# Designs tried in a protein design run: peptides against a protein of PDB entry 4DOW. Part 39

Target 1, 157 residues: chain A of PDB entry 4DOW
Amino acid sequence: TFSWVGRPLPNRKQFQQMYREICMKINDGSEIHIKVGQFVLIQGEDNKKPYVAKLIELFQNGAEVPPKKCARVQWFVRFLEIPVSKRHLLGRSPPAQEIFWYDCSDWDNKINVETIIGPVQVVALAPEEVIPVDQKSEETLFVKLSWNKKDFAPLPP

## One batch from the design tools (peptide; aimed at target 1 E114 I116)

Design b2_p25_6 (made by RFdiffusion4)
Pose (drawn by RFdiffusion4):
Structure b2_p25_6 (pose): chain A 157 residues (1-157), chain P 25 residues (1-25)
Amino acid sequence: as target 1 above (157 residues)
Amino acid sequence: EEDEEEEEHRQEVLEEKAEENEEAE
């Protein structure tokens, strides 16, 4: 379950209250803070890996009744979310930890915070950097490229 | 048209999962 932390950010959009941070309680019993700018795993279909997204906004949406806690995200896509016909354009076999900045506006970016599984560490690497492949049997995901429905390209600014 | 169908399906999945998690509380 989720609760807002502290006061809302200075108002921007009508009928919405924005927050920098959201508190998530687990059945391990503890509390975890997830902030705008951090990444989350978002529950998709039961037979697939979670979506990955960067939190760009956290908000209480008064336009829904009853009101809901929501997030706007920048999507990332996994390699399997890229059309099979386009995968060769990468020119290599990406590891499962590598993900792609999704640079397209066609998919809506608003989610209910209840779809959040939890935070995930996502790291930007230069194209020539290798993915560890280190230890921690890492839960970290790495991003080198964006995908724009057409081609792989550099990470935006 | 296919992209629209995929977007609708994704929105349905997100909504259903958000309702399931709210009911599990």

Design b2_p25_6_s1 (made by RFdiffusion4, then SolubleMPNN; from b2_p25_6, 16 letters changed)
Fold by OpenDDE base, seed 1:
Structure b2_p25_6_s1 (fold): chain B 157 residues (1-157), chain A 25 residues (1-25)
Amino acid sequence: as target 1 above (157 residues)
Amino acid sequence: DELKKEQEEREKILKENAEKALKAL
């Protein structure tokens, strides 16, 4: 179950109510609050790892009936999501914890909040920094580069 | 276009998951 936290933010978009925070109620009865700017796991294909995204906006879409709780996101892409024919462009075998900033606007960046599995920690690293492979950081994802469907590049400033 | 096909597949998965999630509410 998802519910808005706090009052709607002033916005210029008609038929949308903007929020800073949403509450997820988990099966055990506990609650997790997720805010704009945080990173989340989004349900992916069955038997595969979930998608990764950064929350840019949280909003209720009043143009739909019934209104839907939505998010606008910045997508990340896992290495295995990159076409096989392009993977060689990385020039290395990335660890499982590495993800890439998707630097294109062609993907739909609107999601239903109900597809959010939960928050995740994403750490930005310089290309020369080593991704820790210790067991204590298995749940942390790391991003060094962007992917723009053509090549890998340093992260946007 | 391999990239376009993968994009369409991703969008399809997201849409299907959204529909499933809404039904589970």
Scores: peptide ipSAE 0.560, ipTM 0.908, DockQ to the pose 0.700
OpenDDE base, seeds 2, 3, 4, 5: peptide ipSAE 0.554, 0.554, 0.558, 0.557; ipTM 0.907, 0.907, 0.908, 0.907

Design b2_p25_6_s2 (made by RFdiffusion4, then SolubleMPNN; from b2_p25_6, 14 letters changed)
Fold by OpenDDE base, seed 5:
Structure b2_p25_6_s2 (fold): chain B 157 residues (1-157), chain A 25 residues (1-25)
Amino acid sequence: as target 1 above (157 residues)
Amino acid sequence: DKEKEEQEKRKEILEKNAEKALAAE
């Protein structure tokens, strides 16, 4: 279950209440607080790894019946989501922890918060920085580049 | 077209996710 934390933020959007933080109650009864700016795992295809996203906004959409708890996100892609014919453009074999900033707008970036599996750590690295590959870092994802459906590029400002 | 296929796959999953009801929260 999900519940808002704190009071709504001031905004001018009709039928929308903005929030800074949401509480996620997990199976063991414990609670995890997730804030705007943090990274999360989103429900993906069955038997596949979840999607990775950065939370940009948290809001309740009152225009829907019933109202839904939603988020706007910046998407990332895993290497295996990149077309096979274009993977060679990276020029290297990335570790499993590497993800790429999705630099396109063709995917819906509004999600239901109930599709959030949980938080995840994402670290931005410079091209020359080495991605650590050990047991301690397997839960951390790393991003060096963006993907815009045609090529890889440095991360946007 | 593998690129189109992967893009459509993501779109389909996101669409299914969008159909989830508040009661599931």
Scores: peptide ipSAE 0.472, ipTM 0.821, DockQ to the pose 0.451
OpenDDE base, seeds 1, 2, 3, 4: peptide ipSAE 0.471, 0.469, 0.472, 0.468; ipTM 0.822, 0.824, 0.821, 0.818; seed 1 fails the geometry check

Design b2_p25_6_s3 (made by RFdiffusion4, then SolubleMPNN; from b2_p25_6, 14 letters changed)
Fold by OpenDDE base, seed 3:
Structure b2_p25_6_s3 (fold): chain B 157 residues (1-157), chain A 25 residues (1-25)
Amino acid sequence: as target 1 above (157 residues)
Amino acid sequence: SELEEEKKKRKEILEKNAEKALAAL
């Protein structure tokens, strides 16, 4: 289950109550707090790796009845989500831990918070930096480049 | 196109998972 943490943030968006933090209660009864600006794993296709995103906004959508707990996200893509015909543009075989900043506005960037699996660590690296692949860092994802549906490019500022 | 298919697929999966999650509450 998910519940808001704290009071709504001041905003002028009609029919929206914005929040800084949400609490996720997991099966063992423990709670995980997730804040705007953190990275999360989101439920993906069955038997596939989850989607990765950065939380931009947390809000209750009052335009819906009943209101829904939502998030606005910045998407990342995994290499295997890149069309087969375009993968060669990377010029290398990326490690499994590498993800790419999705630099397009054509995707819907709103999700239901109930699809969040949990937080994940995402580390930005320069192109020349080595991605550590070991037991200690297996859960950490790394981003070096953006993907804009046409090519790979340096990360946006 | 492959690009449009990926976009559509992601949207559908997200909606499907959202529906399942909400039903389980």
Scores: peptide ipSAE 0.510, ipTM 0.892, DockQ to the pose 0.674
OpenDDE base, seeds 1, 2, 4, 5: peptide ipSAE 0.510, 0.503, 0.507, 0.503; ipTM 0.892, 0.889, 0.890, 0.889

Design b2_p25_6_s4 (made by RFdiffusion4, then SolubleMPNN; from b2_p25_6, 13 letters changed)
Fold by OpenDDE base, seed 2:
Structure b2_p25_6_s4 (fold): chain B 157 residues (1-157), chain A 25 residues (1-25)
Amino acid sequence: as target 1 above (157 residues)
Amino acid sequence: DELEKEKEERKKILEKKAEEALAAL
């Protein structure tokens, strides 16, 4: 179950109410609050890892009947989501914790919040920084580069 | 369950987009 936290943010969109925060109630009855700017895991295929995204906007779409709770996201891509024929362009074998900023507009970046599995930690690193492999970092994802379907590039500052 | 149907629909959409992106490379 998802519910808005706080009052709507000021906006001029006729059929949209913007929010800063949403509450996710999980099976054990506990609640997790997720805010704009945080990173989330989104449901993927049953036999594959979930998608990774950064929350850009949280909004209720009043044009839908019934109204839908939605998010606008920035997508990330896992290495295994990149075509086999293009993986060599990275020039190295990345650790499992590495993800890439998806720098394309061909994917719909609007999601239903009900597809959110939960929050995840994503840390941006400089190219020369080493991705740590320890117990605390096992669930942490790291991003150094972007992927634009053609090549890898450094993240913008 | 309508909620489950919505989740599944979105899942399929995302999967389709991923496949299309891969095929275009």
Scores: peptide ipSAE 0.172, ipTM 0.731, DockQ to the pose 0.047
OpenDDE base, seeds 1, 3, 4, 5: peptide ipSAE 0.120, 0.142, 0.123, 0.113; ipTM 0.683, 0.728, 0.685, 0.681

Design b2_p25_7 (made by RFdiffusion4)
Pose (drawn by RFdiffusion4):
Structure b2_p25_7 (pose): chain A 157 residues (1-157), chain P 25 residues (1-25)
Amino acid sequence: as target 1 above (157 residues)
Amino acid sequence: TPTVTLEDALDTLEEQIEELVKKRE
């Protein structure tokens, strides 16, 4: 379950209250803070890996009744979310830990916070950097490129 | 004065996931 942490940010949108941070309680019993700018795993279909997204806004949406806690995200896509016909354009076999900045506005970016599984560490690498492949049996995901429905391209600014 | 058309919120996690999957189609 989720709760807001502290005061809302200075108001921007009508009928919404924005927050820098959200508190998530687990059945391990502890509390975890997820901030705007951090990444989350978002529950998709039961037979697939979670979606990955960067939190760009956290908000209480008064336009829904009853009101809900929501997030706007920047999507990332997994390699399997890229059309099979387009996968060769990458020119390599990406590891499972590599994901792609999704640079397209066609998919809506608003989610209910209850779809959040939890935070995930996502790291930007230069194209020539290798993915560890280190130990920790890492839970970290790495991003080198964006995908725009057409081609793989550099990470945007 | 600001006005907005209110929407019914989704009550269950299943409905929220289905709506999210639908947006990605």

Design b2_p25_7_s1 (made by RFdiffusion4, then SolubleMPNN; from b2_p25_7, 11 letters changed)
Fold by OpenDDE base, seed 2:
Structure b2_p25_7_s1 (fold): chain B 157 residues (1-157), chain A 25 residues (1-25)
Amino acid sequence: as target 1 above (157 residues)
Amino acid sequence: SPTVKLKESLKTLEEMIKELEEKRK
């Protein structure tokens, strides 16, 4: 169960109400709050590994009946999601913790909040920085580069 | 349910950890 936290943000978008935060209620009574700007795991198709995304907008779409709780996201991709024929372009074997900023518009960046599995920690690093391998970072994902289906590039500002 | 989703999230992270450990061997 998802519910909005706080009052709607001022906006002029027809049939849309924007929010800063959403609450995911757990069966045991606990609650997890997720805010715009945080990173989340999104349910994959069938047995596919969950996707990684950054929340950029939270909004209720009143144009649909019934109204839907939605989010706009920035997608990230895992190395294994990149075509085998293009992986060599990275020039190295990345650690499992590394993800890439997806710099393409072919993916729909609108999701239903119901597809959110939970929050995940993502840290941006400079190209020269080493991805740490310790217990503190084992559950953390790291991003250095973008992927635009053609090549890897420096991380967008 | 949210509980199931959280469980799946943890599983995914555990799998990633396992992959890291395998690469370090």
Scores: peptide ipSAE 0.040, ipTM 0.596, DockQ to the pose 0.028
OpenDDE base, seeds 1, 3, 4, 5: peptide ipSAE 0.031, 0.023, 0.031, 0.031; ipTM 0.578, 0.518, 0.579, 0.584

Design b2_p25_7_s2 (made by RFdiffusion4, then SolubleMPNN; from b2_p25_7, 11 letters changed)
Fold by OpenDDE base, seed 5:
Structure b2_p25_7_s2 (fold): chain B 157 residues (1-157), chain A 25 residues (1-25)
Amino acid sequence: as target 1 above (157 residues)
Amino acid sequence: EPTVELKESLKTKEEMIEALLKSRE
């Protein structure tokens, strides 16, 4: 189950109530709090593997019946999700933990919070910084570059 | 908006990462 944490943030959108934090209750009864700005794994369509996203907004959509708890996100893409013909543009073989900022607007960036699998740690690195590949960093994803369907580039501001 | 209903996962963060890193094929 998902429930809002705290009071709605002031906004001028008629049918939206915005929040900074949401509580996710999992099977064992424990609770995980997720805030705007954090990174999450999102369930893929059908049997597809999860997506990585940064939470930009948390809001209740009152225009729907019943109202839905939603989020706006910034998507990331895995190397293996990039077309085979374009992968060479990276100029290196990335570790499995590397993801890329998806710098395109062709993906719907609104999700239902019920599709959130859980939080994930994403660390931004400078190009010269080494991505750890040891067991200790296994649960962390790293981002150095963006992908705009044409080429790789430095991360956006 | 996605219509997929997600079952609560008992997976650890490690398991989630492992699942994510697998191919979408």
Scores: peptide ipSAE 0.078, ipTM 0.689, DockQ to the pose 0.051
OpenDDE base, seeds 1, 2, 3, 4: peptide ipSAE 0.057, 0.040, 0.054, 0.045; ipTM 0.657, 0.633, 0.650, 0.638

Design b2_p25_7_s3 (made by RFdiffusion4, then SolubleMPNN; from b2_p25_7, 16 letters changed)
Fold by OpenDDE base, seed 4:
Structure b2_p25_7_s3 (fold): chain B 157 residues (1-157), chain A 25 residues (1-25)
Amino acid sequence: as target 1 above (157 residues)
Amino acid sequence: PPSYEPKKSLETKEEMIKELLESRK
């Protein structure tokens, strides 16, 4: 279950109440708090790895009946989500922990919070920096580049 | 992806990247 934490933020959107934080209660009864600005894993398709996204907005959508808890996100893309025909453009085989900033506006950046699996750590690296791949860092994802459906590009320094 | 109907973002790409870069290891 998901519940808002704190009071709604002031905003001028008629049917939306914005929040900074949401509480996710998981199956074992424990609670995880997720805030705007944090990275999360979003439920993927069957037999697919979860999507990666940064929360940029948390809001109650009052225009829906019943109202739904939603989020706006910045998408990241896993290498395997990139079309096979274009993967060669990277020029290397990335580690599993590497993700890419999705620099395209063709994806809906609104999600239902119930699709959130949990938080994930995402760290930006310079292109020349090596992605640490060890047991301790298995849960950390790293981003060096953006993907705009045409090519990869370095994140600005 | 979940869907192909983009929504307007409150934060600019530049701002988001800036914040992301602050997390550089």
Scores: peptide ipSAE 0.262, ipTM 0.746, DockQ to the pose 0.032
OpenDDE base, seeds 1, 2, 3, 5: peptide ipSAE 0.257, 0.253, 0.020, 0.255; ipTM 0.739, 0.740, 0.548, 0.742

Design b2_p25_8 (made by RFdiffusion4)
Pose (drawn by RFdiffusion4):
Structure b2_p25_8 (pose): chain A 157 residues (1-157), chain P 25 residues (1-25)
Amino acid sequence: as target 1 above (157 residues)
Amino acid sequence: SAEEELEEWEERLQEEWKERKEAEE
């Protein structure tokens, strides 16, 4: 379950209250803070890996009744979310830890915070950097490129 | 092996999430 942490950010949108942070309680019993700018795993279909997204806004949406806690995200896509016909354009076999900045506005970016599984560490690498492949049997995901429905391209500014 | 470790970790998180959803109900 989720709760807001502290006061809302200075008001921007009507009927919404924005927050820098959200508190998430687990059945391990503890509390975890997830902040705007951090990444989350978002529950998708039961037979697939979670979506990955960067939190760009956290908000209480008064336009829904009853009101809900929501997030606007910048999507990433997994390699399997890229059309099979386009995968060769990458020119290599990406590891499972590699993900792609999704640079397109066609998919809506608003989610209910209840779809959040939890935070995930996502790291930007230069194209020539190699993914560890280190130890920790890492839970970290790495991003080198964006995908725009047409081609792989550099990470945006 | 790194791919399998990632899959196991993500499945564990999904299970924990389902349990949390059930507890909310």

Design b2_p25_8_s1 (made by RFdiffusion4, then SolubleMPNN; from b2_p25_8, 14 letters changed)
Fold by OpenDDE base, seed 2:
Structure b2_p25_8_s1 (fold): chain B 157 residues (1-157), chain A 25 residues (1-25)
Amino acid sequence: as target 1 above (157 residues)
Amino acid sequence: DVEKALEKWLEEKKKQWKEEQEAEK
């Protein structure tokens, strides 16, 4: 179950009410608050390989009946989502914790909030930095580069 | 704690991703 937290943000969009925060309530009754700017795991067709996304906007879509709770996201891609023929462009074998900023507009960046599995920690690193080996690193995803379907590029600060 | 459960879930998924990466080599 998802519910809005706080009052709608002022906006001029006729069919959208925007919010800063949403509450996710799971089966055991516990609640998790997720805010714009945080990273989340999104359920896909393959539940073994969830998608990673950054929340850009939280909004209620009034154009639908009934209104839907939605989000606009910035997508990230896993290495295995990159075509085999282009993986060599990375020049290295990435660890499982590494993801890439998806720098393309061909993917729909609108999701239903019901597809959110939960929050996840994503840390940006410089290309020359190594992924930490501490215990916390096992629970954290790391991004160094962007992928634009043609090549990898350094992630801007 | 839901967050802790999600973290554990994520760890298992990362292990699976690692195994899949190694298998595709």
Scores: peptide ipSAE 0.055, ipTM 0.628, DockQ to the pose 0.048
OpenDDE base, seeds 1, 3, 4, 5: peptide ipSAE 0.031, 0.045, 0.039, 0.045; ipTM 0.556, 0.625, 0.575, 0.625; seed 1 fails the geometry check

Design b2_p25_8_s2 (made by RFdiffusion4, then SolubleMPNN; from b2_p25_8, 12 letters changed)
Fold by OpenDDE base, seed 5:
Structure b2_p25_8_s2 (fold): chain B 157 residues (1-157), chain A 25 residues (1-25)
Amino acid sequence: as target 1 above (157 residues)
Amino acid sequence: SVEEALEKWLEEKKKQWKEEQEAEK
């Protein structure tokens, strides 16, 4: 179950109420608060392969009946989401913890909040920095580069 | 805790991703 936390933010968008935070309640009664700017795992077509995204906006879409709780996100891609024919462009074998900033606009960046699996920690690193492989960092994903369907590049500013 | 469960889940997924990477290379 998802519910808004706090009052809606002032905005002039018709049929939309914007929020800064949402509460995710799980079966055991525990609650997880997720805020704009945080990173989350999103259910894919196959639950075995979740997507990674940064929350940009949280909003209720009043144009739909019933109103839907939605989010606008910045997508990240896993290495395996990159076409096999292009993977060699990375020039290295990335660790499982590495993800890439998806620098394309072809993906719909609006999601239903019900597809959120939970929060995840994402840390940006410089290209020369080593991704930690210790147990303390096992829960953390790392991003060094962007992917624009053509090549890898430094992260956007 | 919920956080611990999510961490474990994430670790399992990362393991699967690693295995898939190895299989596809």
Scores: peptide ipSAE 0.054, ipTM 0.631, DockQ to the pose 0.049
OpenDDE base, seeds 1, 2, 3, 4: peptide ipSAE 0.025, 0.053, 0.043, 0.025; ipTM 0.501, 0.602, 0.620, 0.499

Design b2_p25_8_s3 (made by RFdiffusion4, then SolubleMPNN; from b2_p25_8, 11 letters changed)
Fold by OpenDDE base, seed 1:
Structure b2_p25_8_s3 (fold): chain B 157 residues (1-157), chain A 25 residues (1-25)
Amino acid sequence: as target 1 above (157 residues)
Amino acid sequence: DVEKALEEWLEKKKKEWKEQKEAEK
């Protein structure tokens, strides 16, 4: 169950109310608060692992009937999600924790908040920084580069 | 090792999500 936290933010979209934070209630009764700017895991296809995304906007879409709680996201891709034929373009074998900023517009960046699995820790690193690969980092993802379906590039500022 | 752990973690999170959705029905 998801519920908005706080009052709507000012915006000029006729049928949308924007928020800074949403509360996710888990079956055990605990609550997880997720804010714009945080990273989350998103459930996709049943036969796929969760996707990684950064929350850009949280909004209730009143243009839909009934209104739905939605989010706009910046997608990230895991190395395994990149086509096998193009993985060589990285020029190295990345650690499992490395993800890439998806720099394309072909993916719908609007999601239903109900597809949010939960928060995930993502750390941005400079190209020269070494990704720590240890047991303690198994649940932390790292991003150094972007991927635009054509090549890898430095992260956008 | 780390790769396996990460994949298992992701699978765990996915499973928890599905269980949560079923519980909400």
Scores: peptide ipSAE 0.642, ipTM 0.935, DockQ to the pose 0.755
OpenDDE base, seeds 2, 3, 4, 5: peptide ipSAE 0.641, 0.639, 0.641, 0.641; ipTM 0.935, 0.934, 0.935, 0.935

Design b2_p25_8_s4 (made by RFdiffusion4, then SolubleMPNN; from b2_p25_8, 13 letters changed)
Fold by OpenDDE base, seed 1:
Structure b2_p25_8_s4 (fold): chain B 157 residues (1-157), chain A 25 residues (1-25)
Amino acid sequence: as target 1 above (157 residues)
Amino acid sequence: SMEEALEKWFEEKKKQWKEQQKAEA
């Protein structure tokens, strides 16, 4: 189950209440607090791997009946999610842990919080920095570049 | 390999999510 933490933010949109933090309660009774700005795994299609996203907004959507707990996200893509025909544009074979900032608006950035699997660690690196390949650090992802369906580019400022 | 490890990790996370959904149904 999901519950809001704290009071709504002052600058809310019509029919929406925005929050900074949400609490996710897991089966064992433990609680995970997730905040705006954190990275999470999102379950989309049943037959797909989880998606990586950064939480931009947390809000209750009162325009829907019944109201839904939602989030707006910035999507990231894994190299394997990039079309095979365009992967060569990277000019290198990336480590498995590398993900890319998805710099397109064609994807719906609104999700139901129920699709949040949990937090994930994402580290931003400069292009010249080496991605550490540690077999014991499989839960850490790294981002250096953006992908806009045409080219790879430096991360947005 | 790291690739294999990550694939397994993602699958595990997906599995955990499915289990959570069943528990809340």
Scores: peptide ipSAE 0.596, ipTM 0.914, DockQ to the pose 0.732
OpenDDE base, seeds 2, 3, 4, 5: peptide ipSAE 0.590, 0.419, 0.561, 0.325; ipTM 0.911, 0.856, 0.902, 0.824; seed 5 fails the geometry check

## One batch from the design tools (peptide; aimed at target 1 E81)

Design b2_p26_1 (made by RFdiffusion4)
Pose (drawn by RFdiffusion4):
Structure b2_p26_1 (pose): chain A 157 residues (1-157), chain P 26 residues (1-26)
Amino acid sequence: as target 1 above (157 residues)
Amino acid sequence: SAELTAAREEAEEENEKLEEAEEERS
């Protein structure tokens, strides 16, 4: 379950209250703070890996009734979310930990916070950097490229 | 009141689009 932390940010959108942070409680019993700018795993279909997204906004949406806690995200896509016909354009076999900045506006970017599984560490690497492959049996995901429905390209500014 | 109605319609449309986007994702 989720709760807001502290006061809302200075108002920007009508019928919405924005927050820098959200508190998430687990059945491990503890509390975890997830902030705008951090990444989350978002529950998709039961037979697939979670979606990955960067939190760009957290908000209480008064336009829904009853009101809901929501997030606007920048999507990332997994390699399997890229059309099979386009996968060769990468020119390599990406590891499972590598993900892609989704640079397209076609998919809506609003989610209910209840779809959040939890925070995930996502790291930007230069194209020539190698993914560890280190230890921690890492739960970290790495991003080198964006995908725009057409081609792989550099990470945007 | 009109502005609230419009904001609700926009929220519903965004939810529909999100559901459609989820269906498109592999």

Design b2_p26_1_s1 (made by RFdiffusion4, then SolubleMPNN; from b2_p26_1, 12 letters changed)
Fold by OpenDDE base, seed 1:
Structure b2_p26_1_s1 (fold): chain B 157 residues (1-157), chain A 26 residues (1-26)
Amino acid sequence: as target 1 above (157 residues)
Amino acid sequence: SSALKKAQEEAEESAKRLEEAKKERE
């Protein structure tokens, strides 16, 4: 279950209440607080790994009946989500922990918070920096580049 | 299919563990 933490933020958008933080209650009864600006794993489709996203907004959509708890996100893409025909453009075999900033607007960036699996650590690196592949970094994802459906590029400024 | 389902579960568990580890560091 998901519940809002704190008071709604002042906003100019009709029918939307914005929040800074949401509480996720896990099956074991533990609670995880997730804030705007944090990275999260989003439930993938059948036979797919979870999606990776950065939370940019948390809001309740009052235009829906019943109102839904939603998030706006910046998507990241896994290497295996990139079309096979374009993967060669990277010029290297990325480690499993590497993800890419999705620099396209064709994906819906609105999600239901119920699709959030949990928080994940994402570290931005310069292109020349080495991605750690040791056991200590198995749970951390790394981003060096963006993907715009055409080519790889440096991260947005 | 089974492998990817397991990956989803592992990712969820990993996310939980990461959050717990962050809390312990604060």
Scores: peptide ipSAE 0.029, ipTM 0.563, DockQ to the pose 0.021
OpenDDE base, seeds 2, 3, 4, 5: peptide ipSAE 0.023, 0.021, 0.022, 0.024; ipTM 0.552, 0.590, 0.473, 0.543; seed 3 fails the geometry check

Design b2_p26_1_s2 (made by RFdiffusion4, then SolubleMPNN; from b2_p26_1, 12 letters changed)
Fold by OpenDDE base, seed 2:
Structure b2_p26_1_s2 (fold): chain B 157 residues (1-157), chain A 26 residues (1-26)
Amino acid sequence: as target 1 above (157 residues)
Amino acid sequence: SAALEAAQKEAEESKKALEKAKKERL
């Protein structure tokens, strides 16, 4: 179950109410609060690993009946999600914890909040920095580069 | 990127809840 936290933010969209925070209630009764700007895991297809995204906006779409709780996200991509024919362009074998900023607009960046599994830690690193593999960072993902379906590039500013 | 410079640290309780959610949804 998902519920909005706080009052709607001022916005100019007639059929959309924007929020800073949403509450996710888990089966054990615990609650997780997720805010705009945080990173989340999103349900993948079938047996695939969950997708990674940054929350850009949280909004209720009032044009739908019933109204739908939605999010706008910045997508990240895992190395194994990149086509096999293009993986060589990285020039190295990345660790499993590395993800890439998806620098393309062909993917729908609007999701239903019900597809959110929960928050995840994502840390930006310089290209020369080594990804730590200790237990403290086991669940942490790291990003160094962007992927635009053609090539890898430095992260956007 | 200013958007990526903000590191997110999960609370221990949130992490535990997330692990349960992963097991239930994955």
Scores: peptide ipSAE 0.057, ipTM 0.663, DockQ to the pose 0.026
OpenDDE base, seeds 1, 3, 4, 5: peptide ipSAE 0.081, 0.035, 0.056, 0.027; ipTM 0.670, 0.620, 0.674, 0.608; seeds 1, 3, 4 fail the geometry check

